# Peptides against a protein of PDB entry 2N1D: the designs that were tried, part 128

Target 1, 169 residues: chain A of PDB entry 2N1D
Amino acid sequence: EVKVKIPEELKPWLVDDWDLITRQKQLFYLPAKKNVDSILEDYANYKKSRGNTDNKEYAVNEVVAGIKEYFNVMLGTQLLYKFERPQYAEILADHPDAPMSQVYGAPHLLRLFVRIGAMLAYTPLDEKSLALLLNYLHDFLKYLAKNSATLFSASDYEVAPPEYHRKAV

## One batch from the design tools (peptide; made by RFdiffusion4, then SolubleMPNN)

Design b1_p24_8_s4 (from b1_p24_8, 13 letters changed)
Fold by OpenDDE base, seed 3:
Structure b1_p24_8_s4 (fold): chain B 169 residues (1-169), chain A 24 residues (1-24)
Amino acid sequence: as target 1 above (169 residues)
Amino acid sequence: SEAVEKEIQEKLKKILEKILKVLE
């Protein structure tokens, strides 16, 4: 198994995220105020502003594209807690064909990196290729940690109404 | 060098493509 290192600053958030949803029966406000697409765009722009060469910029763009597609594939089946399933169903009904990267935000994006290690284990990669990918993923995670105060907040969650609880068996 | 950077870019692209194929 391949382990993707989650910054220590973000590990407590994963616990809080789980607690808000599963224990406190809250839901992340959707559509997100700042969706995954915007977060990735900001990251790409951030990397550009740091004086990277054109070649490095291309690599960042590919990483961003990969993360986006990876998120869109994984969200519905791998990244949701049981309590969030009815909300997801409503999103699909209201916004068919919309990529989930335009709906969900930072908390769910962070969950992706908890799962990616297992997925990489199924991908035949040599040591150098794996190290390259991990370096880019880690760099992005560092960016999330640096901006955690604006990306992760309990105020982005709200108590689910009683009607929702009946759906979330 | 630019050649080395280009090689890295191509490798990354292939990696991502392979990942996507696994996910689909």
Scores: peptide ipSAE 0.101, ipTM 0.650, DockQ to the pose 0.043
Fold by OpenDDE base, seed 2:
Structure b1_p24_8_s4 (fold): chain B 169 residues (1-169), chain A 24 residues (1-24)
Amino acid sequence: as target 1 above (169 residues)
Amino acid sequence: SEAVEKEIQEKLKKILEKILKVLE
């Protein structure tokens, strides 16, 4: 398995996220106040503003595009806890053509990086290509950690109503 | 250089495409 290192600052959040949903029966407020698209855009702009001598703008854009596409593919089948599935079904019914990167936010985006390591193991990547990809992924994760105070908050969750509990049997 | 940047872009694109293909 390919190891994608999650910053220590974000590891406790993964536990809190799991606890809020599975144990406390709360749901992340949708649509997200700050969705995945905006987070990725902010990251790209952040990298551009750093004023590096080497123009890495195009590489960053490809990484952002890839993360977005990967998220949209993975969200519905791999990134949701069982308790979240009725909510997801409602989103699909109401907005069938909307990409999930425009609906979900930072917590679900972070879950993607917990799964990506296993997915990379299925791809026949050479050592150089793998190292390159991991460097960019880790750079993005560091950005999430740096902005964790604004991106991750329990206040973005709410207690699911009794009607929802009946659907989430 | 522009050549190096282009090479990086192409490599990333290929990697990501392969990942997405596996998920199909």
Scores: peptide ipSAE 0.107, ipTM 0.660, DockQ to the pose 0.045
Fold by OpenDDE base, seed 4:
Structure b1_p24_8_s4 (fold): chain B 169 residues (1-169), chain A 24 residues (1-24)
Amino acid sequence: as target 1 above (169 residues)
Amino acid sequence: SEAVEKEIQEKLKKILEKILKVLE
């Protein structure tokens, strides 16, 4: 298995995220106040502000595009807990053509990186290619860690209404 | 060098595209 290291600052959040939804029966407020698209855009702008060359900027843009597409493909099938599925179904019904990167936020984006390692294990990549990809992924994760105080908050979750509980049984 | 950076970018692009194909 290819291991994508999650920064230590973010590991506790993954536990809190899981607890809020599975044990406390809360839901992340949708649409997210700060969606995945905006997070990735902020990251790209952050990299640009650090004086990167045009080539480095291009690479960052490709990484952002890749993460976005990866998220949009994986969200519905791989990133949701069972309790979140009725919420997702409602989102799809109301906005069938909207990318989920415009709906969901940082917590679900972080879940993506928990799954990518296993996926990469089944992708034929040479060592150099894998190292390159991992470097960019880790760089983005470091950005999330640096901004974790603003990106990850339990206040973005809310107790699911009684009507929702009936749908989730 | 700029040449090296371009090579890295191209390689990254191919990697990402390859990964996306697997996900689809």
Scores: peptide ipSAE 0.101, ipTM 0.652, DockQ to the pose 0.043; fails the geometry check
Fold by OpenDDE base, seed 5:
Structure b1_p24_8_s4 (fold): chain B 169 residues (1-169), chain A 24 residues (1-24)
Amino acid sequence: as target 1 above (169 residues)
Amino acid sequence: SEAVEKEIQEKLKKILEKILKVLE
């Protein structure tokens, strides 16, 4: 089985994210002030500006594109808590042609990496290819950890109105 | 559902293959 290691700095946030939504009945503000597209773009620019010989520019672009596509595929069916379903339905109605990477932000992007390990287990990959992919995924997660103070904040959530609770059954 | 999981896995496979094609 494939294991994607989440940085220790981000594990507490996953718990806080769950608590804010499921226990405190709050919702992440949508559309996100900083959406997944912007986060990935910043990462790509960060990698390019460093001029690191370990990372080919075209490879970084493809990894970013891949993460974006993966997020857009997974968000609606795999990354949402039950309480978030009505909000998602509203987003689909308001933004029918927009990819979810333009709507959601860092917390939901981080949830993606909790699930990717299991998905990779069902994908036939040789050891070399898998190791290479994991290196890029872990590198991105390290980037999220380094920028966690600006990317993850409880202030990005708000208490759901009473009307929302009636829909979230 | 099993059908949804299978669809996601197939889409993921295509995405990963695209990435790996560039990384290799």
Scores: peptide ipSAE 0.174, ipTM 0.760, DockQ to the pose 0.520

## One batch from the design tools (peptide; made by RFdiffusion4, then SolubleMPNN)

Design b1_p25_1_s1 (from b1_p25_1, 11 letters changed)
Fold by OpenDDE base, seed 2:
Structure b1_p25_1_s1 (fold): chain B 169 residues (1-169), chain A 25 residues (1-25)
Amino acid sequence: as target 1 above (169 residues)
Amino acid sequence: DELKKLLKKLLEELKKFPPQDFELP
């Protein structure tokens, strides 16, 4: 597999996320107060404010668009714990035409980068192209780490109601 | 343009993987 390095600042959150969902039987509150679209927009604006050239700005926009598409394709099929499946089904019923990047937030976005490395191993890219892509992904992860205090919080989760537990088998 | 092409290649690969529950390594 291709190694996508998760910043050390974010690794503890992945464990907390796992614990909240699988052990404490909590659910991330949906729709997210700050969804993936908003996070990506903030990242793009952050990069633009750093005085990037037109070419650099274009690259950032392409990366943002790419990550958004990755998330929307992967969320329902790859990024959910089993316990979260009933919630996802409810979201699809209530928001049938909404991209999941408009519903879910930072925790699920971070899960994408846990899985994407294995996918990259099967992508036909030369060494230079792979390095370029990894650099952009790592740059975004660095942004998430920098803003981790505001993006990742256990207060965004809530205990699932008893009715939900009956569905989550 | 080349970057967009690279990003698209990964997207196409992501679509090929069968559904599975998320797990931490």
Scores: peptide ipSAE 0.739, ipTM 0.969, DockQ to the pose 0.814
Fold by OpenDDE base, seed 4:
Structure b1_p25_1_s1 (fold): chain B 169 residues (1-169), chain A 25 residues (1-25)
Amino acid sequence: as target 1 above (169 residues)
Amino acid sequence: DELKKLLKKLLEELKKFPPQDFELP
């Protein structure tokens, strides 16, 4: 496994997220008030405002596009707790053509980086290329940590209704 | 362009993994 370092300030949130979903039987409110597309757009704008060269700006755009696609590929199959499966099924039924990056938000985006390390271990990359990818991923994680106060909140979750609990368990 | 290729390689690998419920390490 390749180590993707999660910033220390975000680790407690992962635990809170886990607790809200698995123990308190809550669900993240969908569609997200601030979806993954919006978060990535803000990140791109932030990086561009930091005086990046044209080449660096190009790189940021590629990273944003990459992370978006990663999320859309992995959300349904890798990033959901078992309790969230019925909610996801409802989203797919109601919005079959909508990218999940337009529906889900920061908590699920952060889960991507918990899982992606295992996939990197199987990616045919040399050490230099792997380091480059990790640097960009870590840079984005740093951005999430910097903006954690506005991106992660337990108030974005709600108690699942009784009918949901019946079908989920 | 090299970065784009690297990002694509990871994407292709992500598609290969079987479904799995999320768990914290």
Scores: peptide ipSAE 0.739, ipTM 0.969, DockQ to the pose 0.793
Fold by OpenDDE base, seed 3:
Structure b1_p25_1_s1 (fold): chain B 169 residues (1-169), chain A 25 residues (1-25)
Amino acid sequence: as target 1 above (169 residues)
Amino acid sequence: DELKKLLKKLLEELKKFPPQDFELP
């Protein structure tokens, strides 16, 4: 398994996220006030503002596009706690064609990086290519950590209504 | 181009994994 290092600043949040959902039976408010698309756009703009060359700007855009697609592919099948399944089903019913990157936010995006390492182990990449990819992923994670105060908050969660509990068991 | 190919390779692998509930390690 390939280890994608989660910044220490974000590890406590993953635990809080877990606790909010699985133990406190709360749900992240959807649609997210700041969705994954917006987060990635901000990241891209941040990188571009630092005086990157055209080639570097191209790379940032590719990485953003890649992460977005990763998230959209994995959200429904890999990134949800069992308790969140009914909520996801409702989202799909209401917005069947909407990419999940427009619905979900930072907490679920961070979960992607918890799971992606296992998938990288099966990806046919040479060591140099793997290192390059990891560097980009880690760079993005550093951005999330830097902006964690505004991206991750328990106030973005709410107690699930009683009717939700009946279908979440 | 090369980076795009790398990103695409991972994407293809992500599509192969069976559904499972998220869990922290």
Scores: peptide ipSAE 0.739, ipTM 0.969, DockQ to the pose 0.821
Fold by OpenDDE base, seed 5:
Structure b1_p25_1_s1 (fold): chain B 169 residues (1-169), chain A 25 residues (1-25)
Amino acid sequence: as target 1 above (169 residues)
Amino acid sequence: DELKKLLKKLLEELKKFPPQDFELP
């Protein structure tokens, strides 16, 4: 299996996220105050402000576009705890044509990188290509870690109402 | 473009995986 290394700064958040959802029965507030599209845009602007060449700017834009597509494909089928399924169904009913990158935020985006490694193992990539892809993914994760204080907060979650519990479990 | 092709290959692979509830390893 291909290993995507999650920064140590973000691992405690994954545990907090798990606890909030599965044990405390809370839900991430949707639509997110800062959605995945906005996070990716900030990342792109951050990279461009570092004085990069035209080629580097092109690469950043491609990576941003790629991660966005990955998230939109994976969110509904791979990145939700069982308790979050009714919430997702409500989102689909209310916003059938909206990409999930405009609805969900940093916690769910981080979950993508927990799952993507196992799927990379089945992707027909040569060693050099795989290394290149991993470098870009790790660079983005480093950005998330650097901005973790503003991107990840338990205050973005709320207790699910009683009617939600009846359809969730 | 090699990078775009690379990113596309992974995207196509992601579409093939069956649904699964998320859980920490």
Scores: peptide ipSAE 0.740, ipTM 0.969, DockQ to the pose 0.790

Design b1_p25_1_s2 (from b1_p25_1, 10 letters changed)
Fold by OpenDDE base, seed 1:
Structure b1_p25_1_s2 (fold): chain B 169 residues (1-169), chain A 25 residues (1-25)
Amino acid sequence: as target 1 above (169 residues)
Amino acid sequence: SELKELLEKLLAELKKFPPQDFELP
């Protein structure tokens, strides 16, 4: 597989996210107070404020658009724990035409980068192209790590109600 | 652009994978 390195600062959060959902039977509050669209917009603005050239600015916009589409394709089929499936079904029923990047937040976005590496292994890219793509993905992950204190919090989760437990397990 | 083409190639591949529950390595 292709290795997408998760920053060490974010690995503990992945464990906390797993624990909150699978062991504590909590759910991330939806719609997110800060959704994926907003996170990507902040990233783009951050990169543009750093004095990048027009070429680099264009590249950032393309990366943002790409990651957004990746997330919207992957969320429902690849990025949910089994316990979260009923919640997702409710979201689809209430918001059938809404992109999931407008509903979900940082924790689910981070899960994308846990899974994307294995899928990159099947993408027909030469070594130079793969390195270029990985550099941009890692740059975004570095941004998430830098802002982890504001993006990731257990207080964004809530204990699932009894009615949810009956249909989830 | 070349970068956009690369991003689209990955997107095409992501759509091919069957659904599965998320799990940490």
Scores: peptide ipSAE 0.749, ipTM 0.970, DockQ to the pose 0.822
Fold by OpenDDE base, seed 5:
Structure b1_p25_1_s2 (fold): chain B 169 residues (1-169), chain A 25 residues (1-25)
Amino acid sequence: as target 1 above (169 residues)
Amino acid sequence: SELKELLEKLLAELKKFPPQDFELP
């Protein structure tokens, strides 16, 4: 299996996210106040503003586009706790053509990187290519860790109403 | 670009996985 290392700073948040959803029966507020598209845009702007002389900086936009597409493909099928399924169904019904990167936010984006490693193991990439891809993914994760105080907050969740619990059974 | 091709290869693989509920390892 390919190892995608989650920064230690973000691991406690994954646990808090799990607790909020599965044990406290809360839901992330949708549409997100800061959606995945916005987070990725901020990342791209951050990379460009740093004035890095890295020859690979031209690739930032491609990486952003790639991660966005990964998220949009994976959100509904791989990144939701069972308790979140009714909420997702409602979102699809109300916004059938909207990409999920415009609806969901940082917590769900982080979940992508929990799952993507196992899937990389099945991708036909040589060692050099895999290392290159991992470097970009880890760089983005580093950005999330750096901005974790503003991106991840329990205040972005709310207690699910009784009628939702009936749907989630 | 080479990077774009790599990203596309992963994307293609992601589309093949069957749905499952998220759980922390």
Scores: peptide ipSAE 0.743, ipTM 0.970, DockQ to the pose 0.798
Fold by OpenDDE base, seed 2:
Structure b1_p25_1_s2 (fold): chain B 169 residues (1-169), chain A 25 residues (1-25)
Amino acid sequence: as target 1 above (169 residues)
Amino acid sequence: SELKELLEKLLAELKKFPPQDFELP
C-alpha cells in the first residue's frame, strides 16, 4: 500500500487514543471543543500567513476542502472503534444533518491518515500526482504534529457511563 | 484544477470501501 508517514510526534498519541477507548473504556467528548472544521481553518490561515502566493493559497483551500470531505465520508464507516459506535449513533440521531467534521476533533482526524494509505493504493494516480497529493497530506500532518500539545489530550476523554456499556455489548 | 481532480479521485475511492471498525496496524 501507499505509505502515508505519520510524524513520530503523533505515533504515541495513536496508541494513547487506542488505550483510552478500547482498554480504559473512555469516549472522546462530543461535540469536540476543537472540531475538524476549526482545525482545518486554522491550518489554512496558518499557511496563508506564511506569505503564500495566490496559487498556493488556492491549493491549500482545495486540500482543506478535500480533507474535510474525506473525513466526513470516512468517519462513520472507517474511523471508529467498535466501542464508539453507540456514541456515533446518538450523534446521528440528534444531529442528522450535521457533518461529522463539525462534531469530531483531532484524534479522529488523525485516524483518517492511518487508513488513507490503503485507499491511495487503489486510486488511479500516476507517480507525479501521487507525490503531489502525499506532499500536501504530509504537510498537514506536520501541522498537526506541531500543534499536538493543544490538539491531542487525554483530558478530552471521559469514562463512559454504565448505561453506555450496556449499549456497547 | 488538477489538484481538485486528484482529490476527487481519492474521494471516489474512499466511498467504495466497506464499513469496518478502526484498528491500529
Scores: peptide ipSAE 0.750, ipTM 0.971, DockQ to the pose 0.783
Fold by OpenDDE base, seed 4:
Structure b1_p25_1_s2 (fold): chain B 169 residues (1-169), chain A 25 residues (1-25)
Amino acid sequence: as target 1 above (169 residues)
Amino acid sequence: SELKELLEKLLAELKKFPPQDFELP
């Protein structure tokens, strides 16, 4: 398996996220106050402000576009706890044409990087290409860790109503 | 670009995996 290293600063959040959803039966408030699109935009702007060359700036834009697409194809099929399925179904019914990157936020985006490593193992890439891709993914994760205080908060979750519990059984 | 091609290769692979509930390792 290809190892995508999650920064140590973010590992506790993954546990908190798991606890909030699976044990406390809470749901992330949707639509997110800060959605994945905005997070990626902030990352791109951050990288541009670092004095990168035009070539590096172009690469950042491609990475942002790539991660966005990854999230949009993976959210519904790979990144949801079982308890979150009814909520997702409601979102799809109400907003069938909205990309999930405009609905969900940082916690679900982080889950992408928990799962992506196993899938990278099946991607036909040579060693150098794989290293290059991993470097960009790790760079983005580093950004998430640096801004974790503003991106991840238990206050973005709320207790699911009783009627929701019946649907989630 | 080379990077774009790499990103697309991963995207293609992601679409092949069957749905499953998220779990922490």
Scores: peptide ipSAE 0.746, ipTM 0.970, DockQ to the pose 0.811

Design b1_p25_1_s3 (from b1_p25_1, 9 letters changed)
Fold by OpenDDE base, seed 3:
Structure b1_p25_1_s3 (fold): chain B 169 residues (1-169), chain A 25 residues (1-25)
Amino acid sequence: as target 1 above (169 residues)
Amino acid sequence: DELKKLLEKLLEELKKFPPEDFELP
């Protein structure tokens, strides 16, 4: 398994996220006030503002596009706690064609990086290519950590209504 | 071009994994 290092600043949040959902039976408010698309756009703009060359700007755009697609592919099948399944089903019913990157936010995006390491182990990449990819992923994670105060908050969660509990078991 | 190809390779692998509830390690 390839280890994608989660910044220490974000590890406590993953635990809080887990607790909010699985123990406190709360749900992340959807649609997210700041969705994954917006987060990635901010990241891209941040990188571009630092005086990157055209080639570096191209790379950032590719990484953003890649992460977005990763998220959209994995959200429904890999990044949800069991308790969140009914909520996801409702989202799909209401917005069947909407990419999940426009609905979900930072907490679910961070979960992607918890799972992606295992998938990388099966990806046919040479060591140099793998290192390059990991560098970009880690750079993005560093950005999330830097902005964690504004991206991750328990106030973005709410107690699930009683009717939700009946279908979440 | 090369970076795009790398990103695409991972994407293809992500599509192969069966559904699984999220769990923290």
Scores: peptide ipSAE 0.736, ipTM 0.969, DockQ to the pose 0.822
Fold by OpenDDE base, seed 4:
Structure b1_p25_1_s3 (fold): chain B 169 residues (1-169), chain A 25 residues (1-25)
Amino acid sequence: as target 1 above (169 residues)
Amino acid sequence: DELKKLLEKLLEELKKFPPEDFELP
């Protein structure tokens, strides 16, 4: 496994997220008030405002596009707790052509980085290439940590209705 | 362009993993 370091300030949120979903039987409100697309757009704009060169700006755009695609590929198959499966099924039924990056938000995006390390271990990359990818991923995680107060909140979750609980368990 | 190729390599690998419920390490 390749180690993707989660910033320390975000680790407690992962635990809170876990608790809200699995123990308190809550669901993240969908569609997200601030979806993954918006978060990535803000990140790109933030990086561009930092005086990056044209080459660096190009790199940021590629990273944003990459992370977006990673999320859209992995959300349904890798990033959901079992309790969230019925909600996801409803989203797919109602919005079959919508990218999940337009529906889900920061908590699920953060889960991507919990899982992605294992996938990197199987990716045929040399050490320099792997380091480059990790640097960009860590840079994005740093951005999430910096903006954690506005991106992560328990108020974005709600108690699942009785009918949902009945079908989920 | 090199970065794009690297990102795509990871994407292709992500598509290979079987479905699994999320759990914290």
Scores: peptide ipSAE 0.736, ipTM 0.969, DockQ to the pose 0.793
Fold by OpenDDE base, seed 5:
Structure b1_p25_1_s3 (fold): chain B 169 residues (1-169), chain A 25 residues (1-25)
Amino acid sequence: as target 1 above (169 residues)
Amino acid sequence: DELKKLLEKLLEELKKFPPEDFELP
């Protein structure tokens, strides 16, 4: 299996996220105050402000576009705890044509990188290509870690109402 | 473009995986 290394700064958040959803029965507030599209845009602007060459700017834009597509494909089928399924169904009913990158935020985006490693193992990539891809993914994760104080907060979650519990379990 | 093709290869693979509830390893 291909290992995507999650920064140590973000691992405690994954545990907090798990606890908030599965044990405390809370839900991430949707639509997110800062959605995945906005996070990716900030990342791109951050990279461009570092005085990069034209080629580096091109690469950043491609990576941003790639991660966005990965998230939109994976969110509904791979990145939700069982308790979150009714919420997702409500989102689909209310916003059938909206990409999930415009609805969900940093916690769910981080979950993508927990799952993507196992799936990379089945992707027909040569060693050099795999290393290149991993470098870009790790660079983005480093950005998330650097901005974790503003991207991840338990205050973005709320207690699910009683009617939600009846359809969730 | 090499990078774009690389990113697209992974995207196509992601579409093939069956649904599964998220869980920490």
Scores: peptide ipSAE 0.735, ipTM 0.969, DockQ to the pose 0.790
Fold by OpenDDE base, seed 1:
Structure b1_p25_1_s3 (fold): chain B 169 residues (1-169), chain A 25 residues (1-25)
Amino acid sequence: as target 1 above (169 residues)
Amino acid sequence: DELKKLLEKLLEELKKFPPEDFELP
């Protein structure tokens, strides 16, 4: 397996996210106040403002587009706890044409990077290409860590109503 | 355009995985 290193400051959040959903039976409020599209846009603007030679606009835009597409492909099939399935079904029914990057936020985006490492192991990439890709992914994760105080909060979750529990059996 | 190709290769691989509930390792 290819290891995508999650910054240490974000690991406790993954545990909190797990606890909120699976133990406390809460749901992330949807649509997200700060959705994945906006997070990626802020990242792109941040990288472009640095003015570094290595921060070519082309590369930043490609990475942002790539991560967005990864998220949209993976959210419904790979990034949801079982308890969140009824909520996702409701979102699809109400917004069938909306990309999930416009609905979900930082917690679900972070879950992508928990899963992506195993999938990279099956991707036909040479060593240099893999290293390059990992560098970009790690750079984005570093950005999430720097902004963790504003991106990850238990206040973005709410207790699921009793009728929801019946659907989530 | 090499970066775009790399990103696309991963995307194609992601599409191959069957649905699975999320769990922390």
Scores: peptide ipSAE 0.735, ipTM 0.969, DockQ to the pose 0.800

